# Peptides against a protein of PDB entry 5VZU, part 63

Target 1, 271 residues: chain A of PDB entry 5VZU
Amino acid sequence: GRTLEDIFHEHMQELILMKFIYTSQYDNCLTYRRIYLPPSRPDDLIKPGLFKGTYGSHGLEIVMLSFHGRRARGTKITGDPNIPAGQQTVEIDLRHRIQLPDLENQRNFNELSRIVLEVRERVRQEQQEGGHEAGEGRGRQGPRESQPSPAQPRAEAPSKGPDGTPGEDGGEPGDAVAAAEQPAQCGQGQPFVLPVGVSSRNEDYPRTCRMCFYGTGLIAGHGFTSPERTPGVFILFDEDRFGFVWLELKSFSLYSRVQATFRNADAPSPQ

## One batch from the design tools (peptide; aimed at target 1 H58 K76 W246)

Design b2_p27_2_s2 (made by RFdiffusion4, then SolubleMPNN; from b2_p27_2, 8 letters changed)
Fold by OpenDDE base, seed 1:
Structure b2_p27_2_s2 (fold): chain B 271 residues (1-271), chain A 27 residues (1-27)
Amino acid sequence: as target 1 above (271 residues)
Amino acid sequence: MPAEAGPAPFGDYGIIDGAIMQVEPPP
């Protein structure tokens, strides 16, 4: 029977051949465009920049991570036969945190699937509600001719008097047990494991994560056919590492910051 | 009509003198 290794090897050979065919179209002339690092903001979840990822059987990919208010985006710098360079491989909704269960329940793919699909439905509802408010506001700019209605003198309503009966009803102070706001454990990483049946090319993923968010990943057939966004989980491990769980594909991609000196990669100041 | 630049299925990148450079699609 084909081993998982055999399948990966065959797929890598196909990708190398496709890359060779594609590269032959350049006629020995490669044109490069300059790209800039996204500007860092204080409110960014981590420093934006280049990350190297492992995308299933495709091997090494490079993505640019950027922040756009309450959204983060992974943009492909390298392409593959399915998703070309310049496409948004992942889009993360930083408003919708995913709470992972305990380590035992994290092994259950159906539990992760339930949690993600519940968040997906909330995101869909919020998008429908926000679409209705934007539609109703444009209709009522009829030109209200400002007829100057005459200033009717508001009569001074008389000062009703002071009758001060202090009813002493000594209602016992019901002890409002201040629900102790459990301090949001914002700083301590939680144990992390992939669900059973989620494939990772590398078993050496971090076993602790800081936080997770709902996101969508872009999938397509070869030649970018029938592109769609599928639900997933963005996993922040640390300042230099994140992952994405592709829920429908049952796959995991690990991304690590490119450790390079970008002396000339800052965007020119807007003149 | 500008030829719609076909998808760049195999984008590549380089770091040249501390600049980030992306390979453009073939013409």
Scores: peptide ipSAE 0.282, ipTM 0.774, DockQ to the pose 0.309
OpenDDE base, seeds 2, 3, 4, 5: peptide ipSAE 0.235, 0.222, 0.247, 0.237; ipTM 0.753, 0.749, 0.756, 0.753

Design b2_p27_2_s3 (made by RFdiffusion4, then SolubleMPNN; from b2_p27_2, 8 letters changed)
Fold by OpenDDE base, seed 4:
Structure b2_p27_2_s3 (fold): chain B 271 residues (1-271), chain A 27 residues (1-27)
Amino acid sequence: as target 1 above (271 residues)
Amino acid sequence: MPAEAGPAPFGDYAVIDGALMQVEPPP
């Protein structure tokens, strides 16, 4: 049977051949557009920028990581035969932290799957509730034709009197149980291992992670056919490395910061 | 980054004079 390595090699050769054929055909007609790096914000989970990763069976891919309030986004800088450049390969919901179990239970794919699918259901519920609030708010702006209601006469209701007996009811001070703010475990990484049956190109991934979040990854057929969002886990390892577990694909992608500097990479100031 | 990956119809990047560029296929 074909090994996973054989399949990866075949797909890499096909990708190189496709790139060569297309370069040879279109070299004179290519459009170049400047890529700007997102500005860093103090509240960004890590510095935004370019990351290199292995995406599925495809070779080296480049993604732009950016932060948008409570969301993070990985945008493809390199396209592939399935997903063109400019598409959002990953969308991360920073509101929905995933708590990984202990190291023993992290080996159980079904446990990770359960945790992710429970978060997926919460995200769907929140989207439905927020959709209802936005829907109900639009329905009430029917033009109320202000028909001038006729001035009914102010009946002088009589000023009944002052009997203010002060009831002394000494309500006991209910102990406000200060909800112990679970100390934001800012900074200690937890042991990390991939579940059994999750494929990684390299077993050389960080064995400690800082935090995990729910996210969705984009998958498509060849030529961007039937694109869909699949559930996954964004894993922050450190300032320069993150991973994505593709739950349905049972695969892991590791991304590492591009350390290269580029000229004029800052977005032009809005004039 | 290998400068060698020629532009593909699914889009690629280039570094031109040290500037990062998106390479787009012809329209």
Scores: peptide ipSAE 0.357, ipTM 0.792, DockQ to the pose 0.311
OpenDDE base, seeds 1, 2, 3, 5: peptide ipSAE 0.350, 0.357, 0.302, 0.355; ipTM 0.773, 0.786, 0.777, 0.790; seed 2 fails the geometry check

Design b2_p27_2_s4 (made by RFdiffusion4, then SolubleMPNN; from b2_p27_2 with F1M Y10F E12D W21M M22Q I23V)
Fold by OpenDDE base, seed 4:
Structure b2_p27_2_s4 (fold): chain B 271 residues (1-271), chain A 27 residues (1-27)
Amino acid sequence: as target 1 above (271 residues)
Amino acid sequence: MPAEAGPAPFGDYAIIDGAPMQVEPPP
């Protein structure tokens, strides 16, 4: 039978051939556009920038990680036969932290699936509620023709008097149970393992993660046919590494920061 | 049938003079 390695090599050869055919259609004339790195913000989960990863059976991918308030985004710098460059390969909802179970239960794919799908349902509910608030707000701007209501006369309502009896009701000080702010476990990573049956290109992934978030990944057929957003887990390992678990695909992608000093990669100052 | 050139799938990445560059088909 074909090994996973054989399938990977065959697929890589096909990708190289497709890339060659594609570039040859343009007489090898290519345009180069400067990539500008997003400015780092203090509230960014990690420094934004370029990350290299493996996308399932696809070769080397480069993605731009950027932060947009309570959302993070991975944008493809490299395209593939399924998903063009410039597409948002991952969208991360930083409002929806995923709590991984203990290490034993992390091996259970069905447990991870349950947790992710529960968060997916909450995200859908929030989108429906926010859609209703935005919908109801637009309906009330019918042009109120301000018909000039006639000036009805000010009836002088009489100044009735001052009886200020001070009721002494000594309300007991209700003990404000200080909701113990669960100390933001800001520092200690938790043990991490992929569920059984999740495919990883390499078993060489970090065995400790800082935090996880709900996200969606983009999948498509060849030629960007039937593009869909699938549920997944963004896993922050450290400042330079993150992963994405593609729940429906049962696959894991590891991304590592491109360790290069870039020149002229800062966004032009707004003039 | 002309193979409808699907959306230009292969953006690429290059470093030119230490600047990160998106490689794109000609306009």
Scores: peptide ipSAE 0.312, ipTM 0.784, DockQ to the pose 0.363
OpenDDE base, seeds 1, 2, 3, 5: peptide ipSAE 0.034, 0.076, 0.042, 0.021; ipTM 0.682, 0.690, 0.684, 0.639

Design b2_p27_3 (made by RFdiffusion4)
Pose (drawn by RFdiffusion4):
Structure b2_p27_3 (pose): chain A 212 residues (1-129, 189-271), chain P 27 residues (1-27)
Amino acid sequence: GRTLEDIFHEHMQELILMKFIYTSQYDNCLTYRRIYLPPSRPDDLIKPGLFKGTYGSHGLEIVMLSFHGRRARGTKITGDPNIPAGQQTVEIDLRHRIQLPDLENQRNFNELSRIVLEVRERVRQEQQEGQPFVLPVGVSSRNEDYPRTCRMCFYGTGLIAGHGFTSPERTPGVFILFDEDRFGFVWLELKSFSLYSRVQATFRNADAPSPQ
Amino acid sequence: DTITSDASGYGFYAHRSDGLYLVEPPP
């Protein structure tokens, strides 16, 4: 929904062209691999499926939310040269809720960082052996119409890598649930916010034979 | 950031008559 002008500035102009060129080299001679929608589950769930998500200069990407016990997984359906399609873009720890402060403390980025790194440390110990909402100051959000109320927050980690999916790594963050079908992830080390929203469209023949 | 010539990370997904698929380049 833009022209060469709105894009010729600039890093995105390059990424957009590469994509066009790369994907168009297929001339619709394509191989397809099966995927399934995730299993629904009652008490033990807050609703799975496909979501549109903001991935910065790569634009929106489709991500599948699925539940695996006390962890939720976001798996890329569409991706980018940094973190490709098919990878785990996010992992939400559902046993480590994070309390939301009043608006003024939400605005304080360092309070959020200290709190998140604390949880990261408690998690490392374990494994080794709704109210108003606002993003902290200094955290970017491509959307800006992110909902200003939220139901809850959890610790999570996202996967990052340089171009070519080089040296991928988990970085800490915080998952934010807004309503039944909108959620967010604050990328702590990037001071960046990804806003996700449910794909409303319905899909035929997409259920899995079983959870395994 | 540094950008190389590799764009193999871009992909699509499709809804076909029998279900959902990831679109991949041919062999």

Design b2_p27_3_s1 (made by RFdiffusion4, then SolubleMPNN; from b2_p27_3, 10 letters changed)
Fold by OpenDDE base, seed 2:
Structure b2_p27_3_s1 (fold): chain B 271 residues (1-271), chain A 27 residues (1-27)
Amino acid sequence: as target 1 above (271 residues)
Amino acid sequence: MEISDDYSGFSEYAHLPDGLYLVEPPP
């Protein structure tokens, strides 16, 4: 039977062939559009910039990582038949951290799926509540005619001071040992492993991660047909490496910073 | 697998001496 690896290899060969056919049809009439690196901000989770990744059968991808307040974005620089360039391949919600379990429980795909889907439902609830607050705020500017409610007189409440000595019942409040949520030490990475059944193109991924966040990935058919956002996990490994677990696809993409020095890659100062 | 004849999504990244470019087919 064809292995999953055989199917991915065949699909990669098909995509490479499609790319070759396509690029060969244009008789070298290519358009060059200048791109700039996003400006770095002090509050950015890591330095923004270009990352090279492997996405299953699609081969080598280039994405631009940028930060937008409490959101991070991976924008495709390389397009493919499914997702054209300029599309947001990943959108990360930096408000919603994912806490990975211990290394033994990280192997369980159902545990990761549970954690991600619980965060997805919280994000959905917050979006619904924020939509209601924006709707209700416009309706209540009816002119409340301030009818002057008459000043009801301050009744002098009388001073009676009876001495009743209530008894000493010294119920010791049980020390609810507030399990001090050990502040997740921002500096020490935790052991990391992919769940069983998550496909990675390379088994050579970092075995320690700093932080994880909820995110969504973009998937589409050929010609960008029926584009949809699927739930996933953004995994920050270090300053130069991140991953994305595509939950529904059961796949992992590893992205590594493009270490090249770029001339004139800074965005022109707005004049 | 039907090879889609819709190739419109392909673009490449070029690192040139003067900077970074998205390389696109003509529209």
Scores: peptide ipSAE 0.272, ipTM 0.759, DockQ to the pose 0.679
OpenDDE base, seeds 1, 3, 4, 5: peptide ipSAE 0.248, 0.235, 0.253, 0.246; ipTM 0.740, 0.724, 0.746, 0.721

Design b2_p27_3_s2 (made by RFdiffusion4, then SolubleMPNN; from b2_p27_3, 10 letters changed)
Fold by OpenDDE base, seed 2:
Parts: sequence; C-alpha cells; structure tokens
Structure b2_p27_3_s2 (fold): chain B 271 residues (1-271), chain A 27 residues (1-27)
Amino acid sequence: as target 1 above (271 residues)
Amino acid sequence: MEISDDASGFSEYAHTEDGLYQVEPPP
C-alpha cells in the first residue's frame, strides 16, 4: 500500500511538475511587480520583512511578515495552485498570547488543541460583544415625546425586628499565597517540542521559543477553491525565525528570514 | 487530466541587488 510518505512525495512531484508546466508556458510574458519591505516600527514584535518557509508539499514559500498594531500578517509573495500570491497565508492576534505547558504536556496534541480552541472561543466572544456595542449606538435617537407620567403615591410600610447575637467564629484567614506569576523572564526561551502527530518537513526546528500567539491560517483547494481560515499557533523562536502550527492539518511550517540585502527595498518615503 | 487553463495562482519571487519583485503570470 502507498505510505503517507509516498503520497506526500507524489503530491510534491505533481506540484513541482504543475509549476514547471505553468511557468514554461508563460516564459515570455511574466509581469514583474516591485515589492517593498514594510517600514519597521519600535513596537513591532520583530523586524518585518521577507521570510522563507516550507509549506506542506508545496516546496519553498516566500512570505512578507508585517505588523498592524495588535495584529501580524504573513502575505504570500510566492503563489501556488492552492493559494495565489498576495493572499494573507497567516493572520496573528498579538493580543492573545498562548502559554505553552511544560515539555511533557507539549507532546500532547489534545492539550495544545484545547488551549488553542479556548483562545479561539474568547476571540469569537470579543468579536460578538464589540459588534453589539457598534449596533446598539445608532438605533435610539427616536424623539422622546415627553408624556408626563403621573405622580403615584408614597406607601409607608413599617418597623421592627431586633435580635443581635454576635457569633464570634474566628475563622483563620488562610493565606492564599497568590502564586506570583513569575514574570516570564524576557530573555530565556521556553523549551519547545512539536506535539506527537504534528508533521514537519524538517525536524531541525528550534527547541526553544520566546512566545506564542493565537492565529489563523488560510487553506484552500486547487484553484483557490473553498478558502477558509483554520486555527493555529504562531511560534516566535527568535528575531529571524517563526513557526506556524496548523491545528486542523496537524502540520508545522518553519519560516526563516531572508538574509539578502537589497539597496532599494525600502518603501519610498511618502512625499 | 485537463490542466484547467484557470489562473494556477503560481507566482515566483525574484530579487536583484536593486530590488524585490513578485513575478506574476500575465493577466
């Protein structure tokens, strides 16, 4: 029987062949669109720029990482038969940090799944609440015709009862030692391992991470059919490396900064 | 296997010393 590995290799060969056929047909008519690096801001989680990644069977992907306040985005620079260039392959919510468990519990896919789905539910609730506040504010400027409501009366009712017995029970205040959340030491990366059953193209991923965030990844069929956002985890390893765990796909993509220097890669200053 | 002539979404990345380029098929 074909192994899963055989199927992945065959699919990779098919995609490479499709790419080769397609690019060979257009050899004389390619359009070159100049791209610029996003401007860096002091509040950016890492320097924005180009990252190269391995995505499933599709080979080499190039994404532009950019920061937009409390959101980060990975925009495809390379396209593939599933997702064309210019699409946001990942959207990261920098408000929703994911706390990874200890290294033993990180191997449990169901534990990671639980954590991510709990954060997804919070994000959904916040979006629903924010949608209601924006909706209710417009409706009630109906003219209040001031009909004079009448003065109905002051009923008196009464008095009494007394008794004061002072039961002394001196319950000792149990010192709830508030486990001081040790401020996650900004400098030491947490030990990191992929859950069992999460596939990666390269087992040489970083074994320590700085922080994780909730995010969504774009998936689609061939020809960009039925595009949907699936939940995942953005993993910041260092200044030059991040990962994305595709929760539903049980896959991991590693992205590494493109270290090439470009003389004119900065966006022209707005005149 | 009809290779549907539909825009395969394939685009390449190119770079020179002078810039970065997204390489797109003709429209």
Scores: peptide ipSAE 0.190, ipTM 0.713, DockQ to the pose 0.522
OpenDDE base, seeds 1, 3, 4, 5: peptide ipSAE 0.182, 0.177, 0.173, 0.149; ipTM 0.709, 0.705, 0.699, 0.691; seed 1 fails the geometry check

Design b2_p27_3_s3 (made by RFdiffusion4, then SolubleMPNN; from b2_p27_3, 10 letters changed)
Fold by OpenDDE base, seed 3:
Structure b2_p27_3_s3 (fold): chain B 271 residues (1-271), chain A 27 residues (1-27)
Amino acid sequence: as target 1 above (271 residues)
Amino acid sequence: PVLTSDYSGFSDYAVLEDGLYLVEPPP
C-alpha cells in the first residue's frame, strides 16, 4: 500500500515541478524585493523575526513572526500554490491562553478539541458584544431640534433638613470568591506531547512547552480558492521555537528561528 | 502538466550580501 511517506514525497515532487515550470516560463526573470524585519518591542512574547517551518506535505516554509499588541501574526515569506506570500498563515490571540492538561490527557485529541472550541466560542461572543456597542452608539444623533421651550420659573422647593441617623446595618461582606488566578508558573515548562492522531512530519519536537494560546490558521485550495480560518493552538516552546496545531486538519507544524544575520534588514524608522 | 493558471503563488527568499529579499515571479 502507499505509505503516508510515499504520498508526502509524491506531493513534494509535484510542488517542486510546479515551481520549476512556473519560474522557467519567465526566462529566470525574478523580482527581488527587500524585506525588513519587524522591530523588537519589550512586550513581545519572543523576539520577532524569520522562522522556518514544515507544513504537512508543502515542504519548507518561511514565515515572519510579528507582534501587534495582544495579537501575534505569522506572515508567509514563501508562497505556495494554495497560499501566496504576504498572507497571514497564522493569527494568534494572546488574550486567550490555553492551559494544557496533564501529559496523559494531552494524548486525548477530544480533550484538546473541547478546550479549543470553548475558547473559539468565547472569542465569537466577545466579537458580537463589541459589534453591538459600536452599532448602538451611532443611532442616537438624530438632530434634536431644540425647540426653545419657555423658561417657566419653577419655585424654590424648601431645603429639607440634615437628619443624620447612622443606621448600623452590618452588611456581611459577601466573599467575592476571587477566581484564583492560578499563578502563571512562569518558570518551568510543562511536559508536552501531541495528541494521538495528530500528524507531524517529524517526531523530533520539543517535549516541553512554556505556554499555549488560541489561534487560527489559514487554509485554501490551489489558486487561493475558498480561503478559510481554521482553529488551532499556538505552542511556545522557547525563544527560538514554536508550533501550531491545526485542529481540523489534525496536523502539527514546527517552526524554528532562522539563525542568520541579515544586513540592512532593520525596518526603516517611520519618518 | 501544463500550468495553465497564471497564478502559481510561488515565492522564495534570498539572503544576499546587502540584505534579505523576497524572490518572486514578475507581476
Scores: peptide ipSAE 0.281, ipTM 0.744, DockQ to the pose 0.509
OpenDDE base, seeds 1, 2, 4, 5: peptide ipSAE 0.255, 0.259, 0.276, 0.237; ipTM 0.726, 0.724, 0.741, 0.716

Design b2_p27_3_s4 (made by RFdiffusion4, then SolubleMPNN; from b2_p27_3, 11 letters changed)
Fold by OpenDDE base, seed 2:
Structure b2_p27_3_s4 (fold): chain B 271 residues (1-271), chain A 27 residues (1-27)
Amino acid sequence: as target 1 above (271 residues)
Amino acid sequence: MELSSDASGFSEYAVLPDGLYLVEPPE
C-alpha cells in the first residue's frame, strides 16, 4: 500500500509539476506588484511582516502577518493550487487566549480538541448575541397612533392571607475561591509539545511557547474548491516564530520571520 | 491589499534591489 510518505511525496511532485506547467505557459511574461509591509503599531502582539511557513506537502509558503486591533491575519503571499495568493490563510482572535495544560495533558489531542471547541462555541455565541443587538436597532417603526380601546371594568381585590414565619437558616456563603488566574508570567514561556497524532513536517519546533490564541485556518481543494474555515490554535513562540495547529487536519505549520531587510518596503506614509 | 491571483493561484515573491514584489502571471 502507499505509505503516507509516498502520498505526500507524490502530492509534492504533482504541485511542483502543476506550478511548472502553469508558469511555462506565460513565456516568462510575469507581472511584478510591489508589496508593502504593514506598519507596526505599539499594541501589535509582535512586529508585523513576512513569515516563511512549511505547510505539509505544499512546501514553502510566504504569509504576511498583520494586526487589526484584537485580530491577527495571515495573508497568503505565495499562492498554490489549493489556496490562491491574497487569501487569508489564518485568522486569529486575540481576545480568545488558549491556555495549554501541562506537558502530559498537551500530548492528549482530545484535550486540546476540547479546549479549542469550547472556545469556538463561545466565539459563536458572542457573534450571535452581537448580531441580535444590531438587528433589533432597526425595527423602531414610528409609533402608530393606537386608537383608544375602551375601558373594560375593575375586577375586585381579593384578600390578605397570613403571617408565615421567618426561618433563619444561615447558609454560610461558600467562599467561591476565585481560582486566582495565576498571572501567566508574561516573560517565561511555558513548555510546549504537539499532541500525539498531530503531524509536523519539522520535528524541530520550539519546545516553549509564549502564548496561544484561538484561530481559524482556510482549507480548500485544488482550484480553490469548497473553501472552508477550520478551527485551530495560533501558537506564539517568540518575536520571530509562530505556529498554527490545524485541529481537524491534525497538522502543525511552523512560520518563521523572513529576516531579509527589504528596501523601500515600508508603506508610503498617508499624505 | 487585494492580491489578484490568476485561476491557478500560483504566485511568488521577489526581493529586488528597490523592494519586495509579488510575482504574478499576466492577467
Scores: peptide ipSAE 0.231, ipTM 0.753, DockQ to the pose 0.352
OpenDDE base, seeds 1, 3, 4, 5: peptide ipSAE 0.228, 0.226, 0.228, 0.226; ipTM 0.747, 0.749, 0.740, 0.751; seed 5 fails the geometry check

Design b2_p27_4 (made by RFdiffusion4)
Pose (drawn by RFdiffusion4):
Structure b2_p27_4 (pose): chain A 212 residues (1-129, 189-271), chain P 27 residues (1-27)
Amino acid sequence: GRTLEDIFHEHMQELILMKFIYTSQYDNCLTYRRIYLPPSRPDDLIKPGLFKGTYGSHGLEIVMLSFHGRRARGTKITGDPNIPAGQQTVEIDLRHRIQLPDLENQRNFNELSRIVLEVRERVRQEQQEGQPFVLPVGVSSRNEDYPRTCRMCFYGTGLIAGHGFTSPERTPGVFILFDEDRFGFVWLELKSFSLYSRVQATFRNADAPSPQ
Amino acid sequence: SLREELEELWEQLKEAFLEKAAHIRDY
């Protein structure tokens, strides 16, 4: 929904062209691999499926939310040269809720950082052996109309890599649940916010034979 | 064609883009 002008500034102009050229080299001679929608589950769940998400200059990507015990997974359906399609873009730890402060303390980025790194450390120890909401100051959000109320928060990690999916790594963050079908992820080390929203469309023949 | 013009434009931008992108980590 833009022209060469609105894009010619600039890093996105480049990424958008590469994508157009790369994808168009297929001239619709394509191979498709099977995917499934995730299993629904009652008590043990807060609702799976496909979501549209913001991935900065790459634009929106489609990400599938699925539940695997005390962890939720976000798997890329569409991706980018940094973190490709098919990868785990996010992992939400559902046993480590994070309390939301009043608005003024939410605004304080360092308080959020200290709190998140604390949980990261507690998690490393374990494994080794709604109310008003606002993003902290200094955290970017491409959306800006992110909901200003939220139901809960959890510790999670996102996968990052350089161009070519080089040296991928988990970085700490915090997952934010807004309503039944909108959620967010604050990328702590990137001071960046990704907003996700449910794909409302219905899909035929997409259920999996079983959880395995 | 418009596609050919876009491929030519990309060739002009490609090396500079790859050099810049080598220093960017993203999600």

Design b2_p27_4_s1 (made by RFdiffusion4, then SolubleMPNN; from b2_p27_4, 13 letters changed)
Fold by OpenDDE base, seed 1:
Structure b2_p27_4_s1 (fold): chain B 271 residues (1-271), chain A 27 residues (1-27)
Amino acid sequence: as target 1 above (271 residues)
Amino acid sequence: SFFDELKELYEKIKEKFLKREASIRDM
């Protein structure tokens, strides 16, 4: 039978051929689009900007990281045969932190998959509930019957209410059990390892992470066929590095900041 | 041209691939 290696080799040959065809087409017609860097905001998880990401068999791709309230977004600046440039390769929900287990249990792919799928289900429920509230609020624009202007009620004089004696009822101060907000352990790096069976282009990834979030990655067939969002884990390593674990693909993308400074790359102020 | 031959080969491979494994989605 065909080995997984034979299938992978055929797929790689097809990807190389597709990349060659795309590259050869670019030589015939170059369209330049200006790329603007998103402005940095104080509340951004890290500085937004350009990152080089590892995309398995696709190699290195350029991704722009941007922040949109409680969401982060990776947008492809370079494209491949599956996902074209300008697509949102990853979408991160900064409301939904992933708590990684200990280092021993991080090696278990099924444990990571369980944790992420439980978060995915919560995100789905929240979207359904919020969709119902937005739907019901639009229906009851019943006709505003022009209720006639009610006559100004006369200012009746404040009657002097009587001398009621101060009852001293010494209500005991109920101990408000301050729900101890578990201090968001925002600062301590956790030991990090990829689950067994998750492919990385290299083993040279950070072995400590700051925090993880639920996210979705965009996958498609060749020519951007049947595009869908698959669940994954965004892993913040440091100010210049993050990762994404593609659960369905069992793949890991490492993103490293492009250190080049670009002149005149700031977005024009909205006029 | 060499490019047209490669394009024809690509379309043949793509058609064959889409027929066999309409399921391979990548990132």
Scores: peptide ipSAE 0.264, ipTM 0.636, DockQ to the pose 0.599
OpenDDE base, seeds 2, 3, 4, 5: peptide ipSAE 0.249, 0.228, 0.240, 0.253; ipTM 0.639, 0.633, 0.637, 0.626; seed 4 fails the geometry check

Design b2_p27_4_s2 (made by RFdiffusion4, then SolubleMPNN; from b2_p27_4, 14 letters changed)
Fold by OpenDDE base, seed 5:
Structure b2_p27_4_s2 (fold): chain B 271 residues (1-271), chain A 27 residues (1-27)
Amino acid sequence: as target 1 above (271 residues)
Amino acid sequence: SEFDKLKELYEKIKEKFLEREKSIRDM
């Protein structure tokens, strides 16, 4: 019978061939669309923009990182045979921080999987609870039969006068001790290693991380068939580098900022 | 029955199809 390795090898060959066909077809008819960089906001975890990501067998892909309140989004600028351009490859929940264990326990894939799946179940519970509140609020607009209650003339209650005694209560300005925002200690990042059995295109990934968050990655079959969101870990390394661990695929994507300066790439101000 | 054999065959085909679809899903 075919081994899992044979099936995987055939799949990789199909991916390479499909990618080659798609890239070779660009000679016939190209539609160009201008892409704008998202505006940076003060509350953005890092500067938004273009990153080059490692997508295993697909190679390098260009992803736009953007921030949407407490969510981050990676959008494919380049597509592949599975996930086309314009799709949201990763969605990061900045509410759900992942705490990595010590360096020894980080090598255990099952431990990372446990931690992420526990967060995934919390996110699902929060979504179900929020869905019930939104559902119950719509159901009770039964048609209020507007019985025309007769207009009883409400009597003019008299204008009581303006006795404006100015009490000079000289409340001392209590020194609001501005809670010194503990300068986000640009502390020595936590030691980071990939779990055993997680594939990386390059072994040259940052060995320290600042913080991690729960996220979901988009996976699909060829031609964007059966698209699904799978659990993963967003790993912030620095201002210019982040990673995503795809748990189901046992793969790691390293994203590095595109350092090219683009003229007139800013989004036009909404009129 | 013949129906039970067809059902077993259908479940085996469905399982193989779902396994194949899972195996060809990529990021």
Scores: peptide ipSAE 0.254, ipTM 0.559, DockQ to the pose 0.279
OpenDDE base, seeds 1, 2, 3, 4: peptide ipSAE 0.179, 0.145, 0.022, 0.219; ipTM 0.588, 0.571, 0.477, 0.622

Design b2_p27_4_s3 (made by RFdiffusion4, then SolubleMPNN; from b2_p27_4, 14 letters changed)
Fold by OpenDDE base, seed 4:
Structure b2_p27_4_s3 (fold): chain B 271 residues (1-271), chain A 27 residues (1-27)
Amino acid sequence: as target 1 above (271 residues)
Amino acid sequence: SEFEKLKELYEKIKEAFEKRMATVRDA
């Protein structure tokens, strides 16, 4: 019988062929756009920039990682038949840390799925609550009736009132509760393994992770049909490597920094 | 010709692939 590997290889050969066909159609009509590297900020989890990502079915793709306050984004620089270039392949919520279980329980896909789906429901609740506060504030602009402009009476200049004594109110210096700079816990890396049944293109992924966060990944059919954001896990390995676990796809994408220096790739200063 | 057979095979593979991939969402 056909093995799962035979089916996977057949599918991969077809995807490679389709990718080759789509790319060869553009040989005569390439639109070049200048890519700017996002500016680095001190609060960025890692340096923003270009990463090479391994998507199980589509192979190697280029993704731009950027930071937007408590959110990170992976934007496709290269597209595929499902997700075109310029789409946000991953969105990471840096407010919602994922705590991985011990190494034994990390092999259980259902446990990882449970943890991520619990965080997903918290994120949905926060979005609903924040949506209610924004909704109630807009309702009270009743029509301000245009009250007619009453005439400017000449206010006369009343006189110099006298010497108010300086009360020495010795306001106690309110203890500035030093917002404890949570030290950037260069936390000891946690042992990491993919759950059983999560496919990776290569078994060569880091076996220790620094931090994990809740995220969403964009999936679609061919031609960007039925696009949907699905739950996943962003895994920070180090300064130059991160992963994304796609729960619905049961797949893992490994991203590695492009170790190239780009001349004139800095974003133009905001004018 | 051999080229026409390859072209026909290609179109059949493409059509079969497009039909399968129309139902599969991927990243």
Scores: peptide ipSAE 0.283, ipTM 0.682, DockQ to the pose 0.595
OpenDDE base, seeds 1, 2, 3, 5: peptide ipSAE 0.258, 0.259, 0.278, 0.275; ipTM 0.674, 0.684, 0.710, 0.706

